# Ledger of designs, part 13: peptides against a protein of PDB entry 7MKK

Target 1, 71 residues: chain A of PDB entry 7MKK
Amino acid sequence: SMKEKVKAKLVEIRKFVPFIRRVRIDFQDTLSKVQGHRLDALVNLLDREDVSMSSLNKIEVIIDKLRTRFN

## One batch from the design tools (peptide; made by RFdiffusion4, then SolubleMPNN)

Design b1_p11_5_s3 (from b1_p11_5, 6 letters changed)
Fold by OpenDDE base, seed 1:
Structure b1_p11_5_s3 (fold): chain B 71 residues (1-71), chain A 11 residues (1-11)
Amino acid sequence: as target 1 above (71 residues)
Amino acid sequence: DLDKELEEFFS
């Protein structure tokens, strides 16, 4: 079902939450207030259980870009 | 709304 697919995708994406938190902390002084807020919002979004598949797919792309920028 | 904000951040 779509519900099960969403749950599985969410589990996979949540594996990157520690990475996102690490970026937020390590680059706190480099990031603008807006950028910091957006990273916090991203983490908060992934703590939710009502995230859609479309959002998760977009987040996956965002995380890939994040990994490239802050690798 | 959040999606657009995040997309803009990493665009």
Scores: peptide ipSAE 0.072, ipTM 0.698, DockQ to the pose 0.192
Fold by OpenDDE base, seed 2:
Structure b1_p11_5_s3 (fold): chain B 71 residues (1-71), chain A 11 residues (1-11)
Amino acid sequence: as target 1 above (71 residues)
Amino acid sequence: DLDKELEEFFS
């Protein structure tokens, strides 16, 4: 079901939450206030359970870009 | 629209 797919996708994406948090802290002095806030918002979003598959797919792309830029 | 904001951030 779509519900099960969303749950599985969310589990996989949440594996990157520690990485996102680390980027937020390690590069805090480099990031603007807005950039830092956006990273915080991303983490907060992934703590939710009502995230759509569409959003999760977009988040996956964002995380890939984040990995490319910061590691 | 949060995802849009984040997308713009990393575009």
Scores: peptide ipSAE 0.075, ipTM 0.707, DockQ to the pose 0.190
Fold by OpenDDE base, seed 3:
Structure b1_p11_5_s3 (fold): chain B 71 residues (1-71), chain A 11 residues (1-11)
Amino acid sequence: as target 1 above (71 residues)
Amino acid sequence: DLDKELEEFFS
């Protein structure tokens, strides 16, 4: 079902939470306050269970961009 | 709003 697909995708995306947290910490002095806030918000979003597939796909793109810019 | 904010951050 779509619900199961969303849950599976969420599990996969959550594997990158440690990476996002690492970026937030390692580049804290480089990031602006708003950039840091956005990363915090991203982590908090991934703690939720009501995230749509559309949002998860967007988050995947964002994570790819983070990987490109921050290792 | 969050999605847009994040997209703008990395656009």
Scores: peptide ipSAE 0.071, ipTM 0.699, DockQ to the pose 0.193
Fold by OpenDDE base, seed 4:
Structure b1_p11_5_s3 (fold): chain B 71 residues (1-71), chain A 11 residues (1-11)
Amino acid sequence: as target 1 above (71 residues)
Amino acid sequence: DLDKELEEFFS
């Protein structure tokens, strides 16, 4: 079901939460206030249980871009 | 739309 697919994808995407948190902390002095806030918001999104498949697909793209920029 | 904003920000 779509519900099961969403849950599975959310589990996979959440594997990157520690990475996002590390980026936020390690680059805190480099990031602007708005950039830091947006990273915090991204983590908060992934802490939710009501994220749609559409949002998860977009978040996956965002994480790929973060990995490219911050390793 | 937070996901849209994030996507645009990190593009």
Scores: peptide ipSAE 0.077, ipTM 0.707, DockQ to the pose 0.189

Design b1_p11_5_s4 (from b1_p11_5, 7 letters changed)
Fold by OpenDDE base, seed 5:
Structure b1_p11_5_s4 (fold): chain B 71 residues (1-71), chain A 11 residues (1-11)
Amino acid sequence: as target 1 above (71 residues)
Amino acid sequence: DLDELLDSFFS
């Protein structure tokens, strides 16, 4: 079901939460205030249970961009 | 707003 697919996708995306936290801390002095806030909000968003597949797909793209930019 | 937050990463 779509619900099961969403749950599976969420589990996979959550594996990158430690990476996002590391980016937030390691680059805190380089990131603007708003960029830091966005990363914090992204982590908080991934703690939610009501995230759609559309949102998860967007988050995946964001994580890919973070990986490219911040290693 | 969730959509606004996500969109902020693309602009």
Scores: peptide ipSAE 0.145, ipTM 0.728, DockQ to the pose 0.179
Fold by OpenDDE base, seed 2:
Structure b1_p11_5_s4 (fold): chain B 71 residues (1-71), chain A 11 residues (1-11)
Amino acid sequence: as target 1 above (71 residues)
Amino acid sequence: DLDELLDSFFS
């Protein structure tokens, strides 16, 4: 079901939460206040259970961009 | 707001 697919994707995306936290800390001095706040909010978002597949797909793109930029 | 947060990464 779509519900099960969403849950599975959420589990996979949550694997990157430690990475997002690492980016937030390691680059704290170079990130703008807005960028830092966005990363914090992104982590908080991934704690939710009511995220849609559409949102998860967008989050995946964001994480890919973070991986490229902050390796 | 989730949509606002997500949009901010693409602006």
Scores: peptide ipSAE 0.145, ipTM 0.727, DockQ to the pose 0.181
Fold by OpenDDE base, seed 4:
Structure b1_p11_5_s4 (fold): chain B 71 residues (1-71), chain A 11 residues (1-11)
Amino acid sequence: as target 1 above (71 residues)
Amino acid sequence: DLDELLDSFFS
C-alpha cells in the first residue's frame, strides 16, 4: 500500500538526519541565517509522521544536493 | 507550509 511505501521511504530518508545535522554544525559559519534555518526545519520535518511521498521524494533530492555540495 | 519549505531549497 501507499501507506507502507511512505513508511519505508521515511525510514530510509531519516538515515540522513545525522548527516543534515552535521552539515548544519560544520558549516554554520559559512551558512546564512536563512540556510541554517532551512536545514533545521528540514530535520524537524523528518520527525513528522504525516509526510507525503511527494514530499519525501523532494527531500531526497535536497539531501542529494547537500551530499554533493557538502561532501 | 511544508511545500513552501521544500520549494525554498530549489529557489
Scores: peptide ipSAE 0.144, ipTM 0.726, DockQ to the pose 0.178
Fold by OpenDDE base, seed 3:
Structure b1_p11_5_s4 (fold): chain B 71 residues (1-71), chain A 11 residues (1-11)
Amino acid sequence: as target 1 above (71 residues)
Amino acid sequence: DLDELLDSFFS
């Protein structure tokens, strides 16, 4: 079901939360205040249970871009 | 606002 697919996707995306937190900390002095806030908000969003598949797909793209920029 | 947050990463 779509519900099960969303739950599975959320579990996979949450595996990158430690990475996002690390980017936020390691580059805190380089990131603007708004950029730091966005990363914090992204982590908080992934703590929710009511995230849509569309949102999860967008988050996956964001994580891929972060991985490219910050390794 | 979830959409504004996500869109901000692509602006």
Scores: peptide ipSAE 0.145, ipTM 0.725, DockQ to the pose 0.180

Design b1_p11_6_s1 (from b1_p11_6, 4 letters changed)
Fold by OpenDDE base, seed 2:
Structure b1_p11_6_s1 (fold): chain B 71 residues (1-71), chain A 11 residues (1-11)
Amino acid sequence: as target 1 above (71 residues)
Amino acid sequence: DKELDELLELL
């Protein structure tokens, strides 16, 4: 079901939470204040269980961009 | 979603 697909994708995306936290800390001086705030919000969002597939797809793109820029 | 869209734009 779509619900099962969302849950499975959320599990996979959550594997990157430590990476997002690391970017937020290691590059705190490079990130703008707003970027830092949004990364914090992103981590908080991934703690939720009601994240949509649309949001998860966007988060995947964000993680790819973070990987390209910061590691 | 709005914050994610904005983050996508900034990164």
Scores: peptide ipSAE 0.386, ipTM 0.871, DockQ to the pose 0.954
Fold by OpenDDE base, seed 4:
Structure b1_p11_6_s1 (fold): chain B 71 residues (1-71), chain A 11 residues (1-11)
Amino acid sequence: as target 1 above (71 residues)
Amino acid sequence: DKELDELLELL
């Protein structure tokens, strides 16, 4: 089902939560206040169970951009 | 989704 696909994708995306947290802390002085807040919100969003596939696909792109900029 | 879209633009 679509619900099971979303759950599986969420499990995969959650593997990057430690990385997102690390970027947030290590680059806190480099990030704007808005960027920092958005990263905090992103981590909080990934703690939820009601995330759409559309959102998860966007989050994947965000993670790729973070990896490019922050290693 | 709006917040995610904004984050995509900011990064």
Scores: peptide ipSAE 0.383, ipTM 0.870, DockQ to the pose 0.861
Fold by OpenDDE base, seed 5:
Structure b1_p11_6_s1 (fold): chain B 71 residues (1-71), chain A 11 residues (1-11)
Amino acid sequence: as target 1 above (71 residues)
Amino acid sequence: DKELDELLELL
C-alpha cells in the first residue's frame, strides 16, 4: 500500500537526520538565519509520522544537494 | 511543502 511505501521511505530518509544536524551545526556561521531555520524545520518534520510521499521525495532531493554542497 | 520548496531553492 501507499501507506507502507511512505513508512519505508521515511525510515530510509531518517538515516540522514544525523547528517542534516551536522550540516546545521558545522556551517552555522556561513548559513543565513533563514537557511538555518529551514534546516531545523526539516529535522523537526522528519520526527513526525504524517509526512507525505511528495514531501519525502522533495527531502531526498534536498539531502542530495546538501551532500554536494557540504560533503 | 512550501517551506521545503523554499529550502530547495536556497540550496
Scores: peptide ipSAE 0.383, ipTM 0.870, DockQ to the pose 0.967
Fold by OpenDDE base, seed 3:
Structure b1_p11_6_s1 (fold): chain B 71 residues (1-71), chain A 11 residues (1-11)
Amino acid sequence: as target 1 above (71 residues)
Amino acid sequence: DKELDELLELL
């Protein structure tokens, strides 16, 4: 079901939360205030259980961009 | 979702 797919994808995406937190901290002086705020919001969103598949797909793209830019 | 879209634009 879509619900099961969402749950499985959320589990996989949450594996990157430590990485997102590290980017937020290590590059705090380089990131704009708005970028920092958005990363904080992203981490907070991933603590929730009611994240849509659409949002998870966008988050996956964001993580890929972060990995490309920040390693 | 709006904030995610904005983050996608910023990165």
Scores: peptide ipSAE 0.384, ipTM 0.870, DockQ to the pose 0.916

Design b1_p11_6_s2 (from b1_p11_6, 5 letters changed)
Fold by OpenDDE base, seed 1:
Order: structure tokens, then sequence, then C-alpha cells
Structure b1_p11_6_s2 (fold): chain B 71 residues (1-71), chain A 11 residues (1-11)
């Protein structure tokens, strides 16, 4: 079902939460207050179970951008 | 949702 696909995608995206937290900490002095807040909100969003597939697809793009910028 | 779009623009 679509619900099962969302759950599977959420499990895969959650594997990057440690990376997002690491970027937030390691680059805290380089990130603007707004960028820092948005990374915190991204982590908090990934703790939820009611995340849409559209949001998960956006988060995947965000993670790819983070990997490109912050390794 | 809006915050994700804004994060996509800043990164």
Amino acid sequence: as target 1 above (71 residues)
Amino acid sequence: MDELDELLELL
C-alpha cells in the first residue's frame, strides 16, 4: 500500500538523521541561525510517523545537498 | 512543509 511505501521510505531516510545532526553540530558556527533552526526542524520532522511521501522526497533532496556541501 | 521548501532553497 501507499502507507507501507511511506513507512519504508521513512525508515531509509531516518538512516541519515545522525548525519544531519553531525552537520548541525560541526558547522554550527558557519550556519546561519535560520539554517540551524531548519536543520533542527528537519530532525524533529523525521521523529514523526505522519510524514507524507512528498515531504520524504524533499528530505531526500535536502540530504543529497547536505552531502554535496558538508561531505 | 513550507520550512522544507525554504531549507531546499538555502542548501
Scores: peptide ipSAE 0.278, ipTM 0.829, DockQ to the pose 0.954
Fold by OpenDDE base, seed 2:
Structure b1_p11_6_s2 (fold): chain B 71 residues (1-71), chain A 11 residues (1-11)
Amino acid sequence: as target 1 above (71 residues)
Amino acid sequence: MDELDELLELL
């Protein structure tokens, strides 16, 4: 079902939460206050169970950008 | 979350 696909994708994306937290800490001095706040909000969003597939697809793109820029 | 679109633009 779509609900099962969302749950599976959320499990996969949650594997990157430690990476997002690391970027937030390691680059705290180079991130703007707004970028830092949005990374914190992104981590908090991934703690929720009611995340849409649309949001998960956007989060995947964000993670890919973070990997390219900060890894 | 509209903040995701804004984060996509800033990264």
Scores: peptide ipSAE 0.283, ipTM 0.833, DockQ to the pose 0.916
Fold by OpenDDE base, seed 3:
Structure b1_p11_6_s2 (fold): chain B 71 residues (1-71), chain A 11 residues (1-11)
Amino acid sequence: as target 1 above (71 residues)
Amino acid sequence: MDELDELLELL
């Protein structure tokens, strides 16, 4: 079902939470205050169970951009 | 989170 696909994708995306937290800390002085706030909000969003597939697809693109810029 | 689109633009 769509609900099962969302749950499976959320499990996969949550594997990158440690990476997002690390970027937020290691680049705190390089990130703007607004970028830092949005990364904090992104981590908090991934702690929720009610995340849409649309949001998870956007988060995947964000993670790919973070990996390209900060990894 | 409406801030996701804005985060996508800033990164």
Scores: peptide ipSAE 0.279, ipTM 0.831, DockQ to the pose 0.886
Fold by OpenDDE base, seed 5:
Structure b1_p11_6_s2 (fold): chain B 71 residues (1-71), chain A 11 residues (1-11)
Amino acid sequence: as target 1 above (71 residues)
Amino acid sequence: MDELDELLELL
């Protein structure tokens, strides 16, 4: 079902939460206050169970951009 | 989260 696909995608995206937290800490002095706040909000969103597939697909693109910019 | 599009543009 679509619900099962969302749950599976959320499990895969949650594997990158430690990486997002590391970027937020290691680059805290380089990030603007707005960038830092949005990364914190992104981590908090991934702790939820009611995340849409549309949001998860956007988060995947964000993670790929973070990997390109921050290694 | 409406901030996702804004984060996507900022990075």
Scores: peptide ipSAE 0.286, ipTM 0.834, DockQ to the pose 0.893

Design b1_p11_6_s3 (from b1_p11_6, 4 letters changed)
Fold by OpenDDE base, seed 5:
Structure b1_p11_6_s3 (fold): chain B 71 residues (1-71), chain A 11 residues (1-11)
Amino acid sequence: as target 1 above (71 residues)
Amino acid sequence: MEELDELLESL
């Protein structure tokens, strides 16, 4: 079901939370205040259980961009 | 989250 797919995707995306937190800390001085806030909000979103598949797909692209730019 | 689109565009 779509519900099961969302749960599985959320589990996989959550594996990158430590990486996102590390980017937020290590590059705090080079990120704008608004970018830092958006990364904090992203981490908080991933603590929730009601995240849509659309949001999870966007987050996957964001993680790929973070990896390209910061590691 | 509304900020996801803005974050995506800023990176």
Scores: peptide ipSAE 0.441, ipTM 0.880, DockQ to the pose 0.886
Fold by OpenDDE base, seed 3:
Structure b1_p11_6_s3 (fold): chain B 71 residues (1-71), chain A 11 residues (1-11)
Amino acid sequence: as target 1 above (71 residues)
Amino acid sequence: MEELDELLESL
């Protein structure tokens, strides 16, 4: 079901939360204040269970961009 | 989260 797919995707995306937190801290001085705030909000969003598949797909792209730029 | 789109565009 779509609900099961969302749960599975959320589990996989949550594996990158430590990486996102690390980028937020290690690059705090190079990120704009608004970018830092958005990364904090992203981590907070991933603590929720009601995240849509659309949001999870966007988050996957964000993680890929973060990995390219910061790792 | 509306800020996801803005974050995505800024990276």
Scores: peptide ipSAE 0.444, ipTM 0.881, DockQ to the pose 0.876
Fold by OpenDDE base, seed 2:
Structure b1_p11_6_s3 (fold): chain B 71 residues (1-71), chain A 11 residues (1-11)
Amino acid sequence: as target 1 above (71 residues)
Amino acid sequence: MEELDELLESL
């Protein structure tokens, strides 16, 4: 089901939470205050169980951009 | 969610 797909995707995306937290801390001086806040909000979003597939797909793109830029 | 779009645009 779509619900099962969302749950599976969420599990996979959550594996990157430590990476997102690391970017937020290691590059705090490089990131703008608003970017830092948005990364915090992203981590908080991933703590939820009601995240849409659309959001998860966007988060995947964000993670890829973070990996390219900061790793 | 809006913050997610803004983050995506800023990167």
Scores: peptide ipSAE 0.442, ipTM 0.879, DockQ to the pose 0.881
Fold by OpenDDE base, seed 1:
Structure b1_p11_6_s3 (fold): chain B 71 residues (1-71), chain A 11 residues (1-11)
Amino acid sequence: as target 1 above (71 residues)
Amino acid sequence: MEELDELLESL
């Protein structure tokens, strides 16, 4: 089901939460205040169970961009 | 979700 797919994708995306937190900390001085806030919000979003597939797909792109920019 | 879009645009 779509619900099962969302849950599975959420599990996979959550594997990157430590990476996102690391970027937030290690590059705090490089990130703008607003970017830092948005990363915090992203981590908080991933703590939720009601994340849409659309959001998860966007988050995947964000993670790829973070990996490219911040190792 | 709005913040997510803004983050995506900023990267």
Scores: peptide ipSAE 0.447, ipTM 0.881, DockQ to the pose 0.887

Design b1_p11_6_s4 (from b1_p11_6, 5 letters changed)
Fold by OpenDDE base, seed 5:
Structure b1_p11_6_s4 (fold): chain B 71 residues (1-71), chain A 11 residues (1-11)
Amino acid sequence: as target 1 above (71 residues)
Amino acid sequence: MEELDQLLEEL
């Protein structure tokens, strides 16, 4: 079902939470205050169970951009 | 959701 696909995608995206937290800390002085806040909000969103597939697909693209820029 | 779109635009 769509619900099962969302749950599976959420489990996969949650594996990158340690990486996002690392970028947020290591590059805190390079990031704007607003970018830092948006990364914190992204991590907090991944702690929820009601995350949409649209949000999870956006977070995947964000992770790929973070990897390209910061690692 | 809006904060994700803004973060996508800035990165």
Scores: peptide ipSAE 0.642, ipTM 0.919, DockQ to the pose 0.936
Fold by OpenDDE base, seed 1:
Structure b1_p11_6_s4 (fold): chain B 71 residues (1-71), chain A 11 residues (1-11)
Amino acid sequence: as target 1 above (71 residues)
Amino acid sequence: MEELDQLLEEL
């Protein structure tokens, strides 16, 4: 079902939470205050179970951009 | 959701 696909995608995206938290800490002085806040909000969103597939797909692109800039 | 779109635009 679509619900099962969302749950599977959420499990895969949650594997990057340690990476996002690391970027947030290691680059805190490079990130704007607002970018830091948005990364914190993104991590908090991934703790939820009611995340949409559209949000998960956006988060995947954000992770890829973070990897390109900060890895 | 808005904060994700803004973050996606800034990165």
Scores: peptide ipSAE 0.642, ipTM 0.918, DockQ to the pose 0.897
Fold by OpenDDE base, seed 3:
Formats: sequence, C-alpha cells, structure tokens
Structure b1_p11_6_s4 (fold): chain B 71 residues (1-71), chain A 11 residues (1-11)
Amino acid sequence: as target 1 above (71 residues)
Amino acid sequence: MEELDQLLEEL
C-alpha cells in the first residue's frame, strides 16, 4: 500500500539524520541562520510518523544536494 | 512544511 511505501521510505531517509545533523553543526558558520533553522526543522520532521511521501521525496533531494555541496 | 521548499531553492 501507499502507507507501507511511506513507512519504508521514512526508515531509509532516517538513516541520513546523523549526516544532516553533522552538516548543520560543521557548516553552521557557512549556513545562514535561516538555512540552519530549516535543517533543524527537517530533522524534527523525520522524528514524526505522519510524514507524507511528497515530503520524503523532497528530503531525499535535499540530502543529495547536501552530499554534493558538503561531502 | 513550506521550509522544505525554501531549503530546496537555497541548496
């Protein structure tokens, strides 16, 4: 079902939470205060169970951009 | 979260 796909995607995306937290800390002086806040909000969103597939797909693209720019 | 769309535009 779509619910099972969302749960599976959420489990996969949560594996990147340590990476996102590390980027937020290591590049704190390079990131704007607003970018830093949005990364914190993104991590907090991944602690929820009610995350949409649309949000998870956006977060995947964000992770790919973070990897390209910061690693 | 509208902040996701804004973060996507900034990165």
Scores: peptide ipSAE 0.635, ipTM 0.918, DockQ to the pose 0.891
Fold by OpenDDE base, seed 2:
Structure b1_p11_6_s4 (fold): chain B 71 residues (1-71), chain A 11 residues (1-11)
Amino acid sequence: as target 1 above (71 residues)
Amino acid sequence: MEELDQLLEEL
């Protein structure tokens, strides 16, 4: 079902939470205060079970951009 | 959700 696909995608995206937290800390001086806050909000969003597939797809693109820019 | 769109634009 679509609900099962969302759950599977959420499990995969949650594997990157340690990476997002690491970027937020290691590049705190390079990130704007607002970018840092938005990364904190992104991590908090991934703690929820009611995340949409649209949000999960956006988070995947954000992770790819973070990997390209910071690693 | 709006904060994700803003991150996507800035990164």
Scores: peptide ipSAE 0.640, ipTM 0.918, DockQ to the pose 0.897

Design b1_p11_7_s1 (from b1_p11_7, 3 letters changed)
Fold by OpenDDE base, seed 3:
Structure b1_p11_7_s1 (fold): chain B 71 residues (1-71), chain A 11 residues (1-11)
Amino acid sequence: as target 1 above (71 residues)
Amino acid sequence: SELDELLKELE
C-alpha cells in the first residue's frame, strides 16, 4: 500500500538525519541564517510521522545535493 | 514551502 511505501521511505530517509545535523553544525558559519533555519526545519520535518511521499521525494533530492556539496 | 525554498537555494 501507499501507506507502507511512505513508512519504508521515511525509514530510509531518516538514516541521513545525522548527516544533515552534522552539515548544519559544521557549516554553521558558512550558511546564511535562513539556510541554517531551513536545515533545522528539514530535520524537524523528518521527526514527524505524517510526511507525504511527495515531500519525501523532494527531501531525497535535497539530501543528494547536500551530499554532493558537503560530502 | 520551506522545502521548495531550500531546494532552490541548493540548486
Scores: peptide ipSAE 0.082, ipTM 0.711, DockQ to the pose 0.947; fails the geometry check
Fold by OpenDDE base, seed 1:
Structure b1_p11_7_s1 (fold): chain B 71 residues (1-71), chain A 11 residues (1-11)
Amino acid sequence: as target 1 above (71 residues)
Amino acid sequence: SELDELLKELE
């Protein structure tokens, strides 16, 4: 089912939460206030269980960009 | 969407 697919995708995306938190901390002085807040919001979003597949796909793209920018 | 707003500068 789509619900099970969403759950599986969420599990995979959550593997990157430690990375996002690391970026937030390591680059705190470089990030603008709004960028820092958005990273916090991203982590908080991934703590939820009602995230849509479309949102998860967008988040995956964002994580890929973060990996490119911040290693 | 709210997500689009939140992630705009990160994209």
Scores: peptide ipSAE 0.084, ipTM 0.700, DockQ to the pose 0.667
Fold by OpenDDE base, seed 2:
Structure b1_p11_7_s1 (fold): chain B 71 residues (1-71), chain A 11 residues (1-11)
Amino acid sequence: as target 1 above (71 residues)
Amino acid sequence: SELDELLKELE
């Protein structure tokens, strides 16, 4: 079901929360205040249980770009 | 959304 697919994808994406937190801290002086706030918001969003598949797909793209830029 | 804006900045 779509519900199960969302749950599975959320579990996989949450594996990157420590990475996102690390980027937020390690690059705090490089990131703008807005960028830092957005990373915080991203982490907070991933703590929720009602995230849509559409949002998760966008988050996956964002994480891929973060991995490329801040590996 | 904030996610959309973040995505744009990272593109």
Scores: peptide ipSAE 0.082, ipTM 0.711, DockQ to the pose 0.909
Fold by OpenDDE base, seed 4:
Structure b1_p11_7_s1 (fold): chain B 71 residues (1-71), chain A 11 residues (1-11)
Amino acid sequence: as target 1 above (71 residues)
Amino acid sequence: SELDELLKELE
């Protein structure tokens, strides 16, 4: 079901939460306040259980871009 | 959305 797929996707995406947190801290001085806030919001969103597949797919793209830019 | 805006900034 879609519910199981979402849960599985969420588990995979959550593996990158430590990375996102690290980017937020390591680049705090170079990130704008808005960018920092959005990274915080991203982490908070991934702590929720009611995240849509659409959101998770977007988050995956964001994480890929973070990995490219921030190693 | 906030996520969409973040994505745009990272593009």
Scores: peptide ipSAE 0.079, ipTM 0.706, DockQ to the pose 0.956

Design b1_p11_7_s2 (from b1_p11_7, 3 letters changed)
Fold by OpenDDE base, seed 2:
Order: structure tokens, then C-alpha cells, then sequence
Structure b1_p11_7_s2 (fold): chain B 71 residues (1-71), chain A 11 residues (1-11)
């Protein structure tokens, strides 16, 4: 079901939370204040159980871009 | 939303 697909994707995306936290800390001086806040918000969002597939798809792209730029 | 904003900044 779509619900099961969302849950599975959320589990996979959550594997990158430590990486997002690391980017937030290691590059705090390079990131703008608002960028730092957005990364914090991203981590907080991934703590929720009601994240939409649309959001998860965006987050996947964000993680790919973070990996390209920061590691 | 903030995800769209983050995507734009990382583009």
C-alpha cells in the first residue's frame, strides 16, 4: 500500500539523519543562519511519523545535494 | 515551504 511505501521510505531516509546533523555542525560557520535552521527543521521533520511521500521525495534530493557539496 | 527553499539554495 501507499502507506507502507511511505513508511519504508521514511526508514531509509532516516538513515541519513546523522549525516544531516554532521553537516549542520561541521559547516555551521559556512552555512547561513537560515540554512542552519532549515537543516534543524529537516531533522525535526524526520522525527515525525506523518511525513508525506512528497516531502520524502524532496528530502531525498536534498540529501543527494548535501552529499555532493559537503561530502 | 522550507524544503523547497532548501532545495533552491542547494541548486
Amino acid sequence: as target 1 above (71 residues)
Amino acid sequence: DFLDQLLEELS
Scores: peptide ipSAE 0.784, ipTM 0.952, DockQ to the pose 0.953
Fold by OpenDDE base, seed 3:
Order: C-alpha cells, then structure tokens, then sequence
Structure b1_p11_7_s2 (fold): chain B 71 residues (1-71), chain A 11 residues (1-11)
C-alpha cells in the first residue's frame, strides 16, 4: 500500500538524519541563518510519522544536494 | 514551503 511505501521510505531517509545534523553544526557559520533554520525544520519534520511521499521525495533530492556540496 | 525554498537554494 501507499502507506507502507511511505513508512519504508521514511525509515530509509531517517538514516541520513545524523548527516543533516552534522551539516547544520559544521557549516553553521557558512550557512545563512534562514538556511540553518530550514535544516533544523527538516530534522524536526523527519521525527514525525505523518510525512507525505511528496515531502519525502523532496527530502531525498535535498540530501543528494547536501552530499554533493558538504560530503 | 521550506522544502521548496531549500531545494531552490541548493540548486
């Protein structure tokens, strides 16, 4: 079901939370304040159970871009 | 939303 697919994708995306937290901390002085706030919001969003597939797909792209720029 | 804004900034 779609619900099961969302749950599975959320589990996989959550594996990158430590990386997102590290980027937020290590590059705090390089990122703008608003960019830092958005990364905080991203981590907070991934703590929730009610994340949509649309959001998870966006987050996957965001993580890929963060990896390209920040390791 | 903030995800769209983050995507735009990282493009």
Amino acid sequence: as target 1 above (71 residues)
Amino acid sequence: DFLDQLLEELS
Scores: peptide ipSAE 0.783, ipTM 0.952, DockQ to the pose 0.913
Fold by OpenDDE base, seed 5:
Structure b1_p11_7_s2 (fold): chain B 71 residues (1-71), chain A 11 residues (1-11)
Amino acid sequence: as target 1 above (71 residues)
Amino acid sequence: DFLDQLLEELS
């Protein structure tokens, strides 16, 4: 079901939460304040259980871009 | 939303 697919995707994306937290801290003085807040909001969103597949797909692309720019 | 904004800034 779609619900099962969303749950599985969320589990996989959550594996990158430590990386996102690290980027937020290590590059805090390089990122704008609003960019830092958006990364915090991203981590908080991933703590929820009601994240949509649309959001998870966007987050996957965000993580890929973070990896490209920040290791 | 903030995800779209973050995507644009990282592009």
Scores: peptide ipSAE 0.785, ipTM 0.953, DockQ to the pose 0.959
Fold by OpenDDE base, seed 4:
Structure b1_p11_7_s2 (fold): chain B 71 residues (1-71), chain A 11 residues (1-11)
Amino acid sequence: as target 1 above (71 residues)
Amino acid sequence: DFLDQLLEELS
């Protein structure tokens, strides 16, 4: 089902939460305040169970961009 | 939403 697919995707994306947290902290002085806030919001969103597939796909791209810029 | 904004900034 679509619900099961979303749950599986969420589990995979959550594996990157530690990385997102590290970017947020390690580059806090480089990031703008609003960028930092958005990363915090991203982590908080991934704690939820009601995340859409659309959002998860966006988050996957965001993580790729973060990895490119912040290792 | 904020995801779109974040994605735009990282593009």
Scores: peptide ipSAE 0.783, ipTM 0.953, DockQ to the pose 0.911

